Peptides against a protein of PDB entry 7C96. Designs and how they scored, part 13

Target 1, 73 residues: chain A of PDB entry 7C96
Amino acid sequence: PVIPDDFRCPISLELMKDPVIVSTGQTYERTCIEKWLQAGHGTCPKTQQTLTSTVLTPNYVLRSLIAQWCEAN

## One batch from the design tools (peptide; made by RFdiffusion4, then SolubleMPNN)

Design b1_p11_1_s3 (from b1_p11_1, 5 letters changed)
Fold by OpenDDE base, seed 5:
Structure b1_p11_1_s3 (fold): chain B 73 residues (1-73), chain A 11 residues (1-11)
Amino acid sequence: as target 1 above (73 residues)
Amino acid sequence: LLEEAQRIYSE
């Protein structure tokens, strides 16, 4: 089945397992964005906007939606 | 850049 674009991490291009929201509102797989931050970057990979915070907020709604999709497909 | 983030992820 075709994976919905909103369920794929912009970095890994894979179905997200632990989606997190950055300060710009974009969502990434946790491991992907953490590696980006650890490399010394302070911008949003997708939008190039400067992150006002390095806090990563779990996207529980999306995680639930992805889990439901996986169960059905 | 997104491509750079993808490179770092693959390492």
Scores: peptide ipSAE 0.666, ipTM 0.923, DockQ to the pose 0.984
Fold by OpenDDE base, seed 3:
Structure b1_p11_1_s3 (fold): chain B 73 residues (1-73), chain A 11 residues (1-11)
Amino acid sequence: as target 1 above (73 residues)
Amino acid sequence: LLEEAQRIYSE
């Protein structure tokens, strides 16, 4: 079935498995955003806003929603 | 920047 847009990583365009929230409030797949940061970037890929922190916060709510969707589909 | 992030991810 069609994957909800909110469940797709803006970078990989795939269903997120380990979604994390950056300082701008955007959510990405952990692997994708970590590679971006490791490449020396300090901005949010989607919004181009400067990240005020490099802390990546697990988006447990979204992770749960994705799990529920996967179970039903 | 999304395209650049996508490029880096694919490397």
Scores: peptide ipSAE 0.664, ipTM 0.924, DockQ to the pose 0.987
Fold by OpenDDE base, seed 2:
Structure b1_p11_1_s3 (fold): chain B 73 residues (1-73), chain A 11 residues (1-11)
Amino acid sequence: as target 1 above (73 residues)
Amino acid sequence: LLEEAQRIYSE
């Protein structure tokens, strides 16, 4: 079935397995955003806003929603 | 910037 857009990482364009929230409120796959930060970038890829923090917060709600969707499909 | 992020991810 078609994967909901909100469940896809803006970078990998794949179903997120370990979604994390950046300071701008956008969610990415952990590995994708970590590679971006490690490359020396300090902005949100999607919004171009400067990140006020490099802390990555696990999006447990989204992870759960994705798990539920995968179970049903 | 998404394209650049995608490039970096693909490496």
Scores: peptide ipSAE 0.664, ipTM 0.924, DockQ to the pose 0.986
Fold by OpenDDE base, seed 4:
Structure b1_p11_1_s3 (fold): chain B 73 residues (1-73), chain A 11 residues (1-11)
Amino acid sequence: as target 1 above (73 residues)
Amino acid sequence: LLEEAQRIYSE
């Protein structure tokens, strides 16, 4: 089935399993953004904005929506 | 930057 764009990580281009929100409000797969940060980068890959914080906030709502979609498809 | 992030992810 066609995966909704909002459910795909901008980096991996795959269905997100552990979506996290960065300071810019964008959501990524945790492992993808952590690797980016560990590589020494401090910007948001999608928007290129400088991150004001490296804190990653779990996007539980999106995780739930993805789970519901997976169950139905 | 997105492409670079994708490269790093694939490593």
Scores: peptide ipSAE 0.669, ipTM 0.925, DockQ to the pose 0.958

Design b1_p11_1_s4 (from b1_p11_1, 4 letters changed)
Fold by OpenDDE base, seed 3:
Structure b1_p11_1_s4 (fold): chain B 73 residues (1-73), chain A 11 residues (1-11)
Amino acid sequence: as target 1 above (73 residues)
Amino acid sequence: NLELARKIYEE
């Protein structure tokens, strides 16, 4: 089955398991964005906007949607 | 950018 684009991490291009939201509103796989931040980058990989915070907020709604999709496919 | 982020992720 074709994985919806919104369910894939912009970095890994894989189905997200632990999606998190950055300050710009973009969502990434936690491990991917953490490695980006640990490498010393303070911008959003997708938009290049400066992150106003390094807080990563779990995207529980998206996690649930992905889980439901996986159960059906 | 995304391409750089992908390279870092694969390291």
Scores: peptide ipSAE 0.770, ipTM 0.947, DockQ to the pose 0.979
Fold by OpenDDE base, seed 2:
Structure b1_p11_1_s4 (fold): chain B 73 residues (1-73), chain A 11 residues (1-11)
Amino acid sequence: as target 1 above (73 residues)
Amino acid sequence: NLELARKIYEE
């Protein structure tokens, strides 16, 4: 089945397993955004906005939605 | 910068 776009990481383009929210409100796969930050970048890959914080907040709602989708498909 | 982020991810 077709994976909903909102369930795909903007970076990896794959179904997210550990989605995290950055300070701009965008969600990425944890490993993808961590590599980006570790490479010395301090902006949101998608919006180019400066990140006001390096804190990555787990997107539990999305994680649950993805899990439900995977279970049904 | 998504393209750059993708390159970094693939490294």
Scores: peptide ipSAE 0.771, ipTM 0.947, DockQ to the pose 0.981
Fold by OpenDDE base, seed 4:
Structure b1_p11_1_s4 (fold): chain B 73 residues (1-73), chain A 11 residues (1-11)
Amino acid sequence: as target 1 above (73 residues)
Amino acid sequence: NLELARKIYEE
C-alpha cells in the first residue's frame, strides 16, 4: 500500500510513529528532528527557516490518523 | 537541509 505523503517523515521518508511539530509548523519523526538538533542545527530541515524554539510539540491528531490508516491497510 | 538531516539520521 502507498503511504500518504503527509504520513511520512520528510527526513526518514518512513511512516511516522511519533510525529512532532517544530516552530515552523512542519512535522517530523521525533527521533529524526532530535538528532538534527543535537547535531547543533537550529533550522527547519525542510524550509531552512530558523527555529524560534527547540520545543517539539506532539502531533496527536496526525498520530491518530496514521494509526487509523494502518488499521485499514 | 533535508539531505543533511537524512545523513545525520543515518549515522
Scores: peptide ipSAE 0.769, ipTM 0.946, DockQ to the pose 0.977
Fold by OpenDDE base, seed 5:
Structure b1_p11_1_s4 (fold): chain B 73 residues (1-73), chain A 11 residues (1-11)
Amino acid sequence: as target 1 above (73 residues)
Amino acid sequence: NLELARKIYEE
């Protein structure tokens, strides 16, 4: 079935399994954004805004929604 | 940007 846009990582374009929120409020797959940060980038890939922090906050709500969707599809 | 991030991810 078609994956809802909100459930796909802006980077990998795949269904997120470990979604994390960056300081700009955007959500990405953890591995994708970590590689971006490790490459020395300090901006939000989607918005180009400078990240005020490199802290990655797990998006548990989205993780749950995606899990529910996967179970039903 | 997203395109660059995608490239890095694939590496």
Scores: peptide ipSAE 0.772, ipTM 0.947, DockQ to the pose 0.977

Design b1_p11_2_s1 (from b1_p11_2, 5 letters changed)
Fold by OpenDDE base, seed 4:
Structure b1_p11_2_s1 (fold): chain B 73 residues (1-73), chain A 11 residues (1-11)
Amino acid sequence: as target 1 above (73 residues)
Amino acid sequence: SAEQTLEEIRS
């Protein structure tokens, strides 16, 4: 079935398994955003805004929603 | 654009 856009990582375009929130409020797959940050970038891939923090906060709500969707599909 | 940037990232 069609994956909801909100469940796809903006970078990989794949269903997120470990979604994390960056300082701008955007959510990405952990591995994707970590690689971006490790490459020396300090901006949000989607918004291009400067990240005020490099802390990645797990998006547990989205993770749960995605899990529920996966169970149903 | 932002979309182009994302495309470059995934490439």
Scores: peptide ipSAE 0.246, ipTM 0.811, DockQ to the pose 0.390
Fold by OpenDDE base, seed 5:
Structure b1_p11_2_s1 (fold): chain B 73 residues (1-73), chain A 11 residues (1-11)
Amino acid sequence: as target 1 above (73 residues)
Amino acid sequence: SAEQTLEEIRS
């Protein structure tokens, strides 16, 4: 079935398994955004806004929604 | 554009 756009990582375009929120409020797959940050970047990939923090917050709500979707599809 | 940037990242 078609994966909802909100469930896809903006970087990998794949279904997110470990979604995390950056300071701009955008959500990415953890591994994708960590690689971006480790490469020395300090901006949000999707919005190009400067990150006020490099802290990654797990998006548990989205993780749960994705899990529910996967169970139903 | 933002889309172009993301394309470069995933390439």
Scores: peptide ipSAE 0.243, ipTM 0.809, DockQ to the pose 0.387
Fold by OpenDDE base, seed 2:
Structure b1_p11_2_s1 (fold): chain B 73 residues (1-73), chain A 11 residues (1-11)
Amino acid sequence: as target 1 above (73 residues)
Amino acid sequence: SAEQTLEEIRS
């Protein structure tokens, strides 16, 4: 089945397993965004906005929605 | 573009 766009990481384009929110409000797969940050980047991959914080907040709601979708499809 | 940047990241 077709994966909803909101459930795919903007970077990997894969179904997110551990979605995290960055300071700009965008959500990415944890491993993808951590790799980006570790490479020395301080901007949001999707929006190019400067990150005001490097804190990554788990998107529990999205994780749950993805899990529900996977069970139904 | 943003798309090009993301493509570069995933490649």
Scores: peptide ipSAE 0.246, ipTM 0.813, DockQ to the pose 0.455
Fold by OpenDDE base, seed 1:
Structure b1_p11_2_s1 (fold): chain B 73 residues (1-73), chain A 11 residues (1-11)
Amino acid sequence: as target 1 above (73 residues)
Amino acid sequence: SAEQTLEEIRS
């Protein structure tokens, strides 16, 4: 079945397994955003906004929703 | 560049 857009990482374009939230409120796959930051970028890949923090917060709600969707499909 | 990095991550 078609993966909901909200469940796909804006970078990898794949179903997220370990979604994390950045300072702009956007969610990405942890490994993807970490590589982005390690490359020296200080902006949000999706919105182009400057990140006010490099802290990555786990999006447990989304992780749960994705898990539920995967079980049903 | 930003685009280059994104391509690298997706590869």
Scores: peptide ipSAE 0.741, ipTM 0.949, DockQ to the pose 0.867

Design b1_p11_2_s2 (from b1_p11_2, 4 letters changed)
Fold by OpenDDE base, seed 1:
Structure b1_p11_2_s2 (fold): chain B 73 residues (1-73), chain A 11 residues (1-11)
Amino acid sequence: as target 1 above (73 residues)
Amino acid sequence: SAEETLEEIRS
């Protein structure tokens, strides 16, 4: 079945397994955003906004929703 | 560049 857009990482375009939230409120796959930051970028890949922090917060709600969707499909 | 990095991550 078609993966909901909200469940796809804006970078990898794949179903997220370990979604994390950045300072702009956007969510990405942890490994993807970490590579982005390690490359020296200080902006949000999706919105182009400057990140006010490099802290990555786990999006447990989304992780749960994705898990539920995967079980049903 | 930003676009180059995104391509690298997706590859």
Scores: peptide ipSAE 0.741, ipTM 0.948, DockQ to the pose 0.825
Fold by OpenDDE base, seed 3:
Structure b1_p11_2_s2 (fold): chain B 73 residues (1-73), chain A 11 residues (1-11)
Amino acid sequence: as target 1 above (73 residues)
Amino acid sequence: SAEETLEEIRS
């Protein structure tokens, strides 16, 4: 089935398994954004905005929505 | 560059 765009990581373009929110409010797959930060980048991949923090907050709501979608499809 | 990093992550 067609995966909703909001369920895909902006970096990997794949279904997210461990979605996390960055300071700009955008959500990414944890492993992807961690690699981005480790590469020395301090901006949001999607918006190019400067990150005010490197804290990654789990997006539990999105994780749940993705899980529900996977069960139904 | 940014694009190079993104390509590496997707690889």
Scores: peptide ipSAE 0.745, ipTM 0.948, DockQ to the pose 0.836
Fold by OpenDDE base, seed 2:
Structure b1_p11_2_s2 (fold): chain B 73 residues (1-73), chain A 11 residues (1-11)
Amino acid sequence: as target 1 above (73 residues)
Amino acid sequence: SAEETLEEIRS
């Protein structure tokens, strides 16, 4: 089945397993955004906005929604 | 570059 766009990581373009929110409000797969930051980038991959913080907040709601979708499809 | 990094992550 077709994966909803909101469930895909903007970087990997794959279904997210451990989604995290950055300071701009965008959500990415944890592994992807960590590699991005480790590479020395301080901007949001999707919006190009400068990140005001490098703190990554788990998106538990989205994780749950993805899990529910996977169970139904 | 930014684009190169994204390609590396996706690969």
Scores: peptide ipSAE 0.744, ipTM 0.948, DockQ to the pose 0.790
Fold by OpenDDE base, seed 5:
Structure b1_p11_2_s2 (fold): chain B 73 residues (1-73), chain A 11 residues (1-11)
Amino acid sequence: as target 1 above (73 residues)
Amino acid sequence: SAEETLEEIRS
Protein backbone atom coordinates (compact mmCIF):
# COMPACT_ATOMS: atom_id res chain seq x y z
CA PRO B 1 0.00 0.00 0.00
CA VAL B 2 0.96 3.65 -0.44
CA ILE B 3 2.82 5.03 2.57
CA PRO B 4 1.49 8.41 3.76
CA ASP B 5 3.99 11.20 3.13
CA ASP B 6 3.92 12.21 6.78
CA PHE B 7 5.16 8.75 7.72
CA ARG B 8 8.23 8.89 5.47
CA CYS B 9 11.54 10.29 6.64
CA PRO B 10 12.44 13.37 4.56
CA ILE B 11 15.99 11.99 4.30
CA SER B 12 15.70 8.24 3.79
CA LEU B 13 12.30 8.52 2.10
CA GLU B 14 11.36 5.37 3.98
CA LEU B 15 8.76 4.58 6.64
CA MET B 16 10.02 5.90 9.96
CA LYS B 17 10.55 3.52 12.85
CA ASP B 18 12.18 5.85 15.37
CA PRO B 19 10.94 9.34 14.48
CA VAL B 20 12.52 12.30 16.27
CA ILE B 21 11.71 16.01 16.19
CA VAL B 22 14.42 18.63 15.61
CA SER B 23 14.39 22.27 16.74
CA THR B 24 12.56 23.38 13.60
CA GLY B 25 9.68 21.07 14.37
CA GLN B 26 10.41 18.70 11.50
CA THR B 27 10.55 14.96 12.09
CA TYR B 28 13.17 12.53 10.78
CA GLU B 29 14.31 8.98 11.34
CA ARG B 30 16.75 9.14 14.27
CA THR B 31 19.65 7.44 12.51
CA CYS B 32 19.29 9.67 9.46
CA ILE B 33 19.31 13.00 11.26
CA GLU B 34 22.14 11.86 13.53
CA LYS B 35 24.26 11.08 10.48
CA TRP B 36 23.37 14.46 9.01
CA LEU B 37 24.47 16.25 12.17
CA GLN B 38 27.58 14.12 12.46
CA ALA B 39 28.53 15.18 8.93
CA GLY B 40 28.76 18.73 10.25
CA HIS B 41 25.51 20.18 8.96
CA GLY B 42 23.68 22.65 11.17
CA THR B 43 20.52 23.12 9.14
CA CYS B 44 17.22 21.32 8.80
CA PRO B 45 17.32 19.11 5.68
CA LYS B 46 13.69 19.83 4.89
CA THR B 47 13.42 23.55 5.59
CA GLN B 48 17.08 24.66 5.39
CA GLN B 49 16.51 26.59 8.61
CA THR B 50 19.39 26.80 11.07
CA LEU B 51 19.00 24.37 13.94
CA THR B 52 18.99 26.21 17.27
CA SER B 53 19.65 22.96 19.11
CA THR B 54 20.96 19.49 18.39
CA VAL B 55 18.50 17.93 20.82
CA LEU B 56 16.38 15.20 19.25
CA THR B 57 12.97 14.63 20.80
CA PRO B 58 11.18 11.33 20.23
CA ASN B 59 7.91 11.79 18.36
CA TYR B 60 5.88 9.22 20.25
CA VAL B 61 2.58 10.30 18.74
CA LEU B 62 3.84 9.77 15.21
CA ARG B 63 5.48 6.50 16.22
CA SER B 64 2.11 5.29 17.45
CA LEU B 65 0.28 6.44 14.33
CA ILE B 66 2.79 4.67 12.11
CA ALA B 67 2.51 1.50 14.18
CA GLN B 68 -1.27 1.58 13.86
CA TRP B 69 -1.00 2.08 10.10
CA CYS B 70 1.43 -0.81 9.78
CA GLU B 71 -0.90 -3.11 11.70
CA ALA B 72 -3.78 -2.23 9.40
CA ASN B 73 -1.76 -2.54 6.21
CA SER A 1 27.94 19.22 0.36
CA ALA A 2 24.45 18.86 1.75
CA GLU A 3 23.26 16.94 -1.30
CA GLU A 4 26.22 14.58 -1.13
CA THR A 5 25.53 13.88 2.53
CA LEU A 6 21.87 13.14 1.90
CA GLU A 7 22.75 10.76 -0.92
CA GLU A 8 25.24 9.02 1.33
CA ILE A 9 22.68 8.59 4.10
CA ARG A 10 20.13 7.17 1.68
CA SER A 11 22.65 4.65 0.35
Scores: peptide ipSAE 0.745, ipTM 0.948, DockQ to the pose 0.827

Design b1_p11_2_s3 (from b1_p11_2, 5 letters changed)
Fold by OpenDDE base, seed 3:
Structure b1_p11_2_s3 (fold): chain B 73 residues (1-73), chain A 11 residues (1-11)
Amino acid sequence: as target 1 above (73 residues)
Amino acid sequence: SAEEILEEIRA
């Protein structure tokens, strides 16, 4: 089935398994954004805004929504 | 570049 765009990581373009929120409010797959940060980038890949923090917050709501979608499809 | 890194991550 067609995966909802909001469930895809902006970097990998794949269904997110461990979605995390960055300081700009955008959500990415944890491993993808970590690799981006480790490469020396301090901006949000999607918005190009400078990150005010490198803290990654788990997006539990989205994780649950994705899980529910996967069960139904 | 930024685009090159993103492509690398997707690979």
Scores: peptide ipSAE 0.560, ipTM 0.918, DockQ to the pose 0.846
Fold by OpenDDE base, seed 1:
Structure b1_p11_2_s3 (fold): chain B 73 residues (1-73), chain A 11 residues (1-11)
Amino acid sequence: as target 1 above (73 residues)
Amino acid sequence: SAEEILEEIRA
């Protein structure tokens, strides 16, 4: 079935496995955003906004929703 | 560029 857009990483365009939230409120796959940051970028890939912090917060709610969707499909 | 890095990560 078609993967809901909110469950796909804006970078990889794939179903997220370890979603993390950046300072702008956007969520990405951990490995993707880490590679972006390691490349020296300090902006949000999706919104182009400057990140006020490089802290990555696990999005446990989304992770659970994705898991539930996967079980049903 | 930013787009080049994103494409690299996506690959």
Scores: peptide ipSAE 0.544, ipTM 0.915, DockQ to the pose 0.887
Fold by OpenDDE base, seed 2:
Structure b1_p11_2_s3 (fold): chain B 73 residues (1-73), chain A 11 residues (1-11)
Amino acid sequence: as target 1 above (73 residues)
Amino acid sequence: SAEEILEEIRA
């Protein structure tokens, strides 16, 4: 089945397993955004906005929604 | 470049 756009990482374009929220409010797969930050980038890949913080907050709600979708599809 | 890094992450 077609994966909802909101469930895909903007970087990997794959179904997210460990979604995290950055300071701009965008959500990415943890491993993807960590590699981006480790490469020395301080902007949001999707919006190009400068990140005000490098703190990554787990998106538990989205993780749950993805799990529910996977169970139904 | 930024694009190159993103492509590397996707690979």
Scores: peptide ipSAE 0.565, ipTM 0.918, DockQ to the pose 0.794
Fold by OpenDDE base, seed 4:
Structure b1_p11_2_s3 (fold): chain B 73 residues (1-73), chain A 11 residues (1-11)
Amino acid sequence: as target 1 above (73 residues)
Amino acid sequence: SAEEILEEIRA
């Protein structure tokens, strides 16, 4: 079935497995955003806003929602 | 470039 847009990583365009929130409030797959940051980029891929922090916060709510969706589909 | 990196990550 069609993956809900909110469940897709803005970078990989795939269903997120380990979604993390950046300082701008956008959520990405952990591995994707880490690679982006490691490449020397300090902006939010989706919004181009400068990240005020490089801390990645697990989006547990979204993770759970995705898990529930996967169980049903 | 930014786009290059994004494409690389998607690959």
Scores: peptide ipSAE 0.566, ipTM 0.918, DockQ to the pose 0.874

Design b1_p11_2_s4 (from b1_p11_2, 4 letters changed)
Fold by OpenDDE base, seed 5:
Structure b1_p11_2_s4 (fold): chain B 73 residues (1-73), chain A 11 residues (1-11)
Amino acid sequence: as target 1 above (73 residues)
Amino acid sequence: SAEETLEEIRK
């Protein structure tokens, strides 16, 4: 089935399993955004805005929605 | 560059 756009990581373009929120409010797969930051980038891949923080907050709501979708499809 | 990094992550 077609994966909803909101469930795909903007970086990997794959279904997210461990989605995390960055300071701009955008969500990415944890491993992807960590690699991005480790590479020395300080901007949001999706919006190009400068990140005000490197803190990554788990997006539990989205994680749950994705899990529900996976179970149904 | 940014694009190079993204391509690397997608591998």
Scores: peptide ipSAE 0.728, ipTM 0.944, DockQ to the pose 0.821
Fold by OpenDDE base, seed 1:
Structure b1_p11_2_s4 (fold): chain B 73 residues (1-73), chain A 11 residues (1-11)
Amino acid sequence: as target 1 above (73 residues)
Amino acid sequence: SAEETLEEIRK
């Protein structure tokens, strides 16, 4: 089945396993955004907005929704 | 660049 767009990481374009939210409100796969930040970038990959913080907040709701979708499909 | 980094991560 087709993966819902909201369940795909904007960077990897794959189904997210450990989604995290950045300061702009966008969600990415943890490993992807960590590599992005480590590379020296301080902007949101999707929106190009400057990040006001480098704190990554786990998106538990989305993680649960993805898990439920995977179980049903 | 930004695009170069994205390409690297996607590999």
Scores: peptide ipSAE 0.722, ipTM 0.944, DockQ to the pose 0.872
Fold by OpenDDE base, seed 2:
Structure b1_p11_2_s4 (fold): chain B 73 residues (1-73), chain A 11 residues (1-11)
Amino acid sequence: as target 1 above (73 residues)
Amino acid sequence: SAEETLEEIRK
């Protein structure tokens, strides 16, 4: 089935397994955004805005929604 | 560059 756009990581374009929120409010797959930051980038891949923090907050709501979608599809 | 990094991550 077609994966909802909101469930795909803006970087990998794949279904997110461990979604995390960055300071700009955008959500990415943890491993993807960590590699991005480790590469020396301090901006949001999606919006190009400068990140005010490198803290990654788990998006538990989205994680749950994705899990529910996977169970139904 | 940013684009190069994204390409690397996608691989």
Scores: peptide ipSAE 0.726, ipTM 0.944, DockQ to the pose 0.830
Fold by OpenDDE base, seed 3:
Structure b1_p11_2_s4 (fold): chain B 73 residues (1-73), chain A 11 residues (1-11)
Amino acid sequence: as target 1 above (73 residues)
Amino acid sequence: SAEETLEEIRK
C-alpha cells in the first residue's frame, strides 16, 4: 500500500526507521540528516531555516506509529 | 550545494 507522506523521510523519500527531530521541528531519518550535517550544512533541508542546534531528538511517537502501520499493512 | 548533497544522500 501507499506509504503516508508523514512516514517518509523528506530526504530519502523512504519509510523512516529511526526518525529524529531537528531544532526546526522537522523529522528526518537519522542517517540522512547526519550526512547532511556532516556535509557542512547548518539548515533544515525541508524549510531552509537555520538550525539553532545540531541535537537530534528521537521521534518515538512517530517510530511507534510507523511500526503500527507496518503491522497493519 | 544543497541539492548536490541531497542527491548524494539519496544514492
Scores: peptide ipSAE 0.726, ipTM 0.944, DockQ to the pose 0.833

Design b1_p11_3_s1 (from b1_p11_3, 8 letters changed)
Fold by OpenDDE base, seed 4:
Structure b1_p11_3_s1 (fold): chain B 73 residues (1-73), chain A 11 residues (1-11)
Amino acid sequence: as target 1 above (73 residues)
Amino acid sequence: VVEKRFEEFSS
């Protein structure tokens, strides 16, 4: 089945398992964004906007939606 | 690898 774009990490292009939100509001797979930040980048991968914070907030709603989608497909 | 995949997505 075709994975909805909103459920795929912009970096890995895979279904997100632990989605987290960055300061710009964009969501990524935790592991991917952590590697990006650890590499020395201070911008949002997708928007290229400078991150005002490196805090990563779990996107529980999206995690739930993805789980529901996986159950149905 | 991570950056490469992202570039493929954004390009």
Scores: peptide ipSAE 0.036, ipTM 0.626, DockQ to the pose 0.296
Fold by OpenDDE base, seed 3:
Structure b1_p11_3_s1 (fold): chain B 73 residues (1-73), chain A 11 residues (1-11)
Amino acid sequence: as target 1 above (73 residues)
Amino acid sequence: VVEKRFEEFSS
């Protein structure tokens, strides 16, 4: 089945398992964005905007939507 | 690798 683009991590291009939201509002797979930050970057990969915070907030709504999609497909 | 993949995709 075709995976919705919004369900794929902008970095890994894979279905997200643990989606997290960065300060710019963009969502990434936790492991991917953590590696990006650990590499010394302080910007949002997708928008190139400077992150005002390095706090990663779990996107529970998206996680639930992805889980529902996986159950149906 | 992850960063490079993203950059390649974005380019």
Scores: peptide ipSAE 0.036, ipTM 0.636, DockQ to the pose 0.313
Fold by OpenDDE base, seed 1:
Structure b1_p11_3_s1 (fold): chain B 73 residues (1-73), chain A 11 residues (1-11)
Amino acid sequence: as target 1 above (73 residues)
Amino acid sequence: VVEKRFEEFSS
């Protein structure tokens, strides 16, 4: 089945397993964004906006939606 | 383009 675009990490383009939200409101797979930050970047990969914080907030709603989709498909 | 910029992360 076709994976909804909103369920794919903007970086890996794969179905997210541990989606996290950055300060700009964009969501990425935790592993991907952590690697980006560890590489010394301080901007949002998708929007190029400077991150006001490097705190990563779990996107529990999306995680749940993805889990529901996986169960149904 | 995100897909091109993050080619190393894509499968």
Scores: peptide ipSAE 0.032, ipTM 0.620, DockQ to the pose 0.149; fails the geometry check
Fold by OpenDDE base, seed 2:
Structure b1_p11_3_s1 (fold): chain B 73 residues (1-73), chain A 11 residues (1-11)
Amino acid sequence: as target 1 above (73 residues)
Amino acid sequence: VVEKRFEEFSS
């Protein structure tokens, strides 16, 4: 089935398994954003906005929605 | 294209 765009990581373009929110409010797959930050970048991949924090907050709501979608599809 | 810039992450 067609995966909703909001369920795909903006970086990997794959279904997110461990979605995390960055300071700009955008959500990415944890592994992807961590690699981006480790590469020395301090901006949001999607918006190019400077991150005010490097803290990654788990997007539990999205994780749950994705899990529900996977269960149904 | 943002997706193209992150090709290395897609595999």
Scores: peptide ipSAE 0.032, ipTM 0.624, DockQ to the pose 0.143

Design b1_p11_3_s2 (from b1_p11_3, 9 letters changed)
Fold by OpenDDE base, seed 3:
Structure b1_p11_3_s2 (fold): chain B 73 residues (1-73), chain A 11 residues (1-11)
Amino acid sequence: as target 1 above (73 residues)
Amino acid sequence: SVEEQFKKFSS
């Protein structure tokens, strides 16, 4: 079935397996955002806002929702 | 597992 947009990484456009939240509140696949940051970018890919921190916080709720959706579909 | 669930989807 069609994957909900909120379950897709804004960068890879793929179903997120390890979603993490950046300082702007946006969520990305960990690997994708790490590569973005390592490339020298200091902004949020989706909003272009400057990141106040490079700390990545696991989005456990979203991970759970995605898992539940995968199990049901 | 969660990993197994993700495997059934492709981009």
Scores: peptide ipSAE 0.039, ipTM 0.651, DockQ to the pose 0.040
Fold by OpenDDE base, seed 2:
Structure b1_p11_3_s2 (fold): chain B 73 residues (1-73), chain A 11 residues (1-11)
Amino acid sequence: as target 1 above (73 residues)
Amino acid sequence: SVEEQFKKFSS
């Protein structure tokens, strides 16, 4: 089945398993954004905006939506 | 499991 775009990590383009929100409000797979930050980048991969924080907040709503979608497909 | 479902959609 076709994976909804909103369920794919902007970096890996794969279905997100552990989605996290960055300070700009964009969501990425945890491992992907962590590697991006560890590489020395301080911007949002998708928007190029400077991150005001390196805190990564779990996107529980999206995680739940993805799980529900997977169960149905 | 949810993990198994995710694996099914690996690209």
Scores: peptide ipSAE 0.041, ipTM 0.677, DockQ to the pose 0.042
Fold by OpenDDE base, seed 4:
Structure b1_p11_3_s2 (fold): chain B 73 residues (1-73), chain A 11 residues (1-11)
Amino acid sequence: as target 1 above (73 residues)
Amino acid sequence: SVEEQFKKFSS
């Protein structure tokens, strides 16, 4: 089945298993964005905006939506 | 499990 774009990590382009929200409001796979930050980047990969914080907030709603989609497909 | 569900979509 075709994975909805909103369920794909902007970095890996794969279905997100542990989606997290960055300060700009964009969501990424945790491991992907952590590697990006660890590499010394301080911007949002998708929007190129400067991150005002390095805090990663779990996107539980999206996680649940993805799980539901996986069950149905 | 959720992990097993994700496997079928892995590249």
Scores: peptide ipSAE 0.043, ipTM 0.694, DockQ to the pose 0.041
Fold by OpenDDE base, seed 5:
Formats: sequence, structure tokens, C-alpha cells
Structure b1_p11_3_s2 (fold): chain B 73 residues (1-73), chain A 11 residues (1-11)
Amino acid sequence: as target 1 above (73 residues)
Amino acid sequence: SVEEQFKKFSS
């Protein structure tokens, strides 16, 4: 099935399993954004905006939506 | 489980 773009990590382009929100409001797969940060980057991969925080917040709403989509497909 | 749901999209 065709995976909705909003369900794909902007970095890996794969269906997100553990989506997290960064300070800019964008969502990424946890492992992907962690690797990005560990590489020394301090910007949002998608928007190039400087991250005001490195805190990663779980996107439970999106996680639920993805789970629902997976069940239906 | 959620894990099993993602497995079917591992292609």
C-alpha cells in the first residue's frame, strides 16, 4: 500500500515506528534524528531552522494514527 | 502488536 507522506520520516523516508517531535514542530523517526544530532548538527533536517532544544518529544498522536493505518492495510 | 504491524511493511 502507498504510505502517506506524513507517516514517513523526512530522513529515512520510511514508515515511522517511534516518531518524535523536535523543537521546530517537525517529526522524525527517533533513531534518525538522534543520529543527526550525534553527528553534530543543530538544525532541523527538514526546515534547516536552528533547534532551540535537543529534547525529543514522542508524537503519540501520530504513532496512533500510523498504527490504525497499518491495521487497515 | 504494533511491532508485528510494522513487520509486514519491511519490504
Scores: peptide ipSAE 0.042, ipTM 0.650, DockQ to the pose 0.038

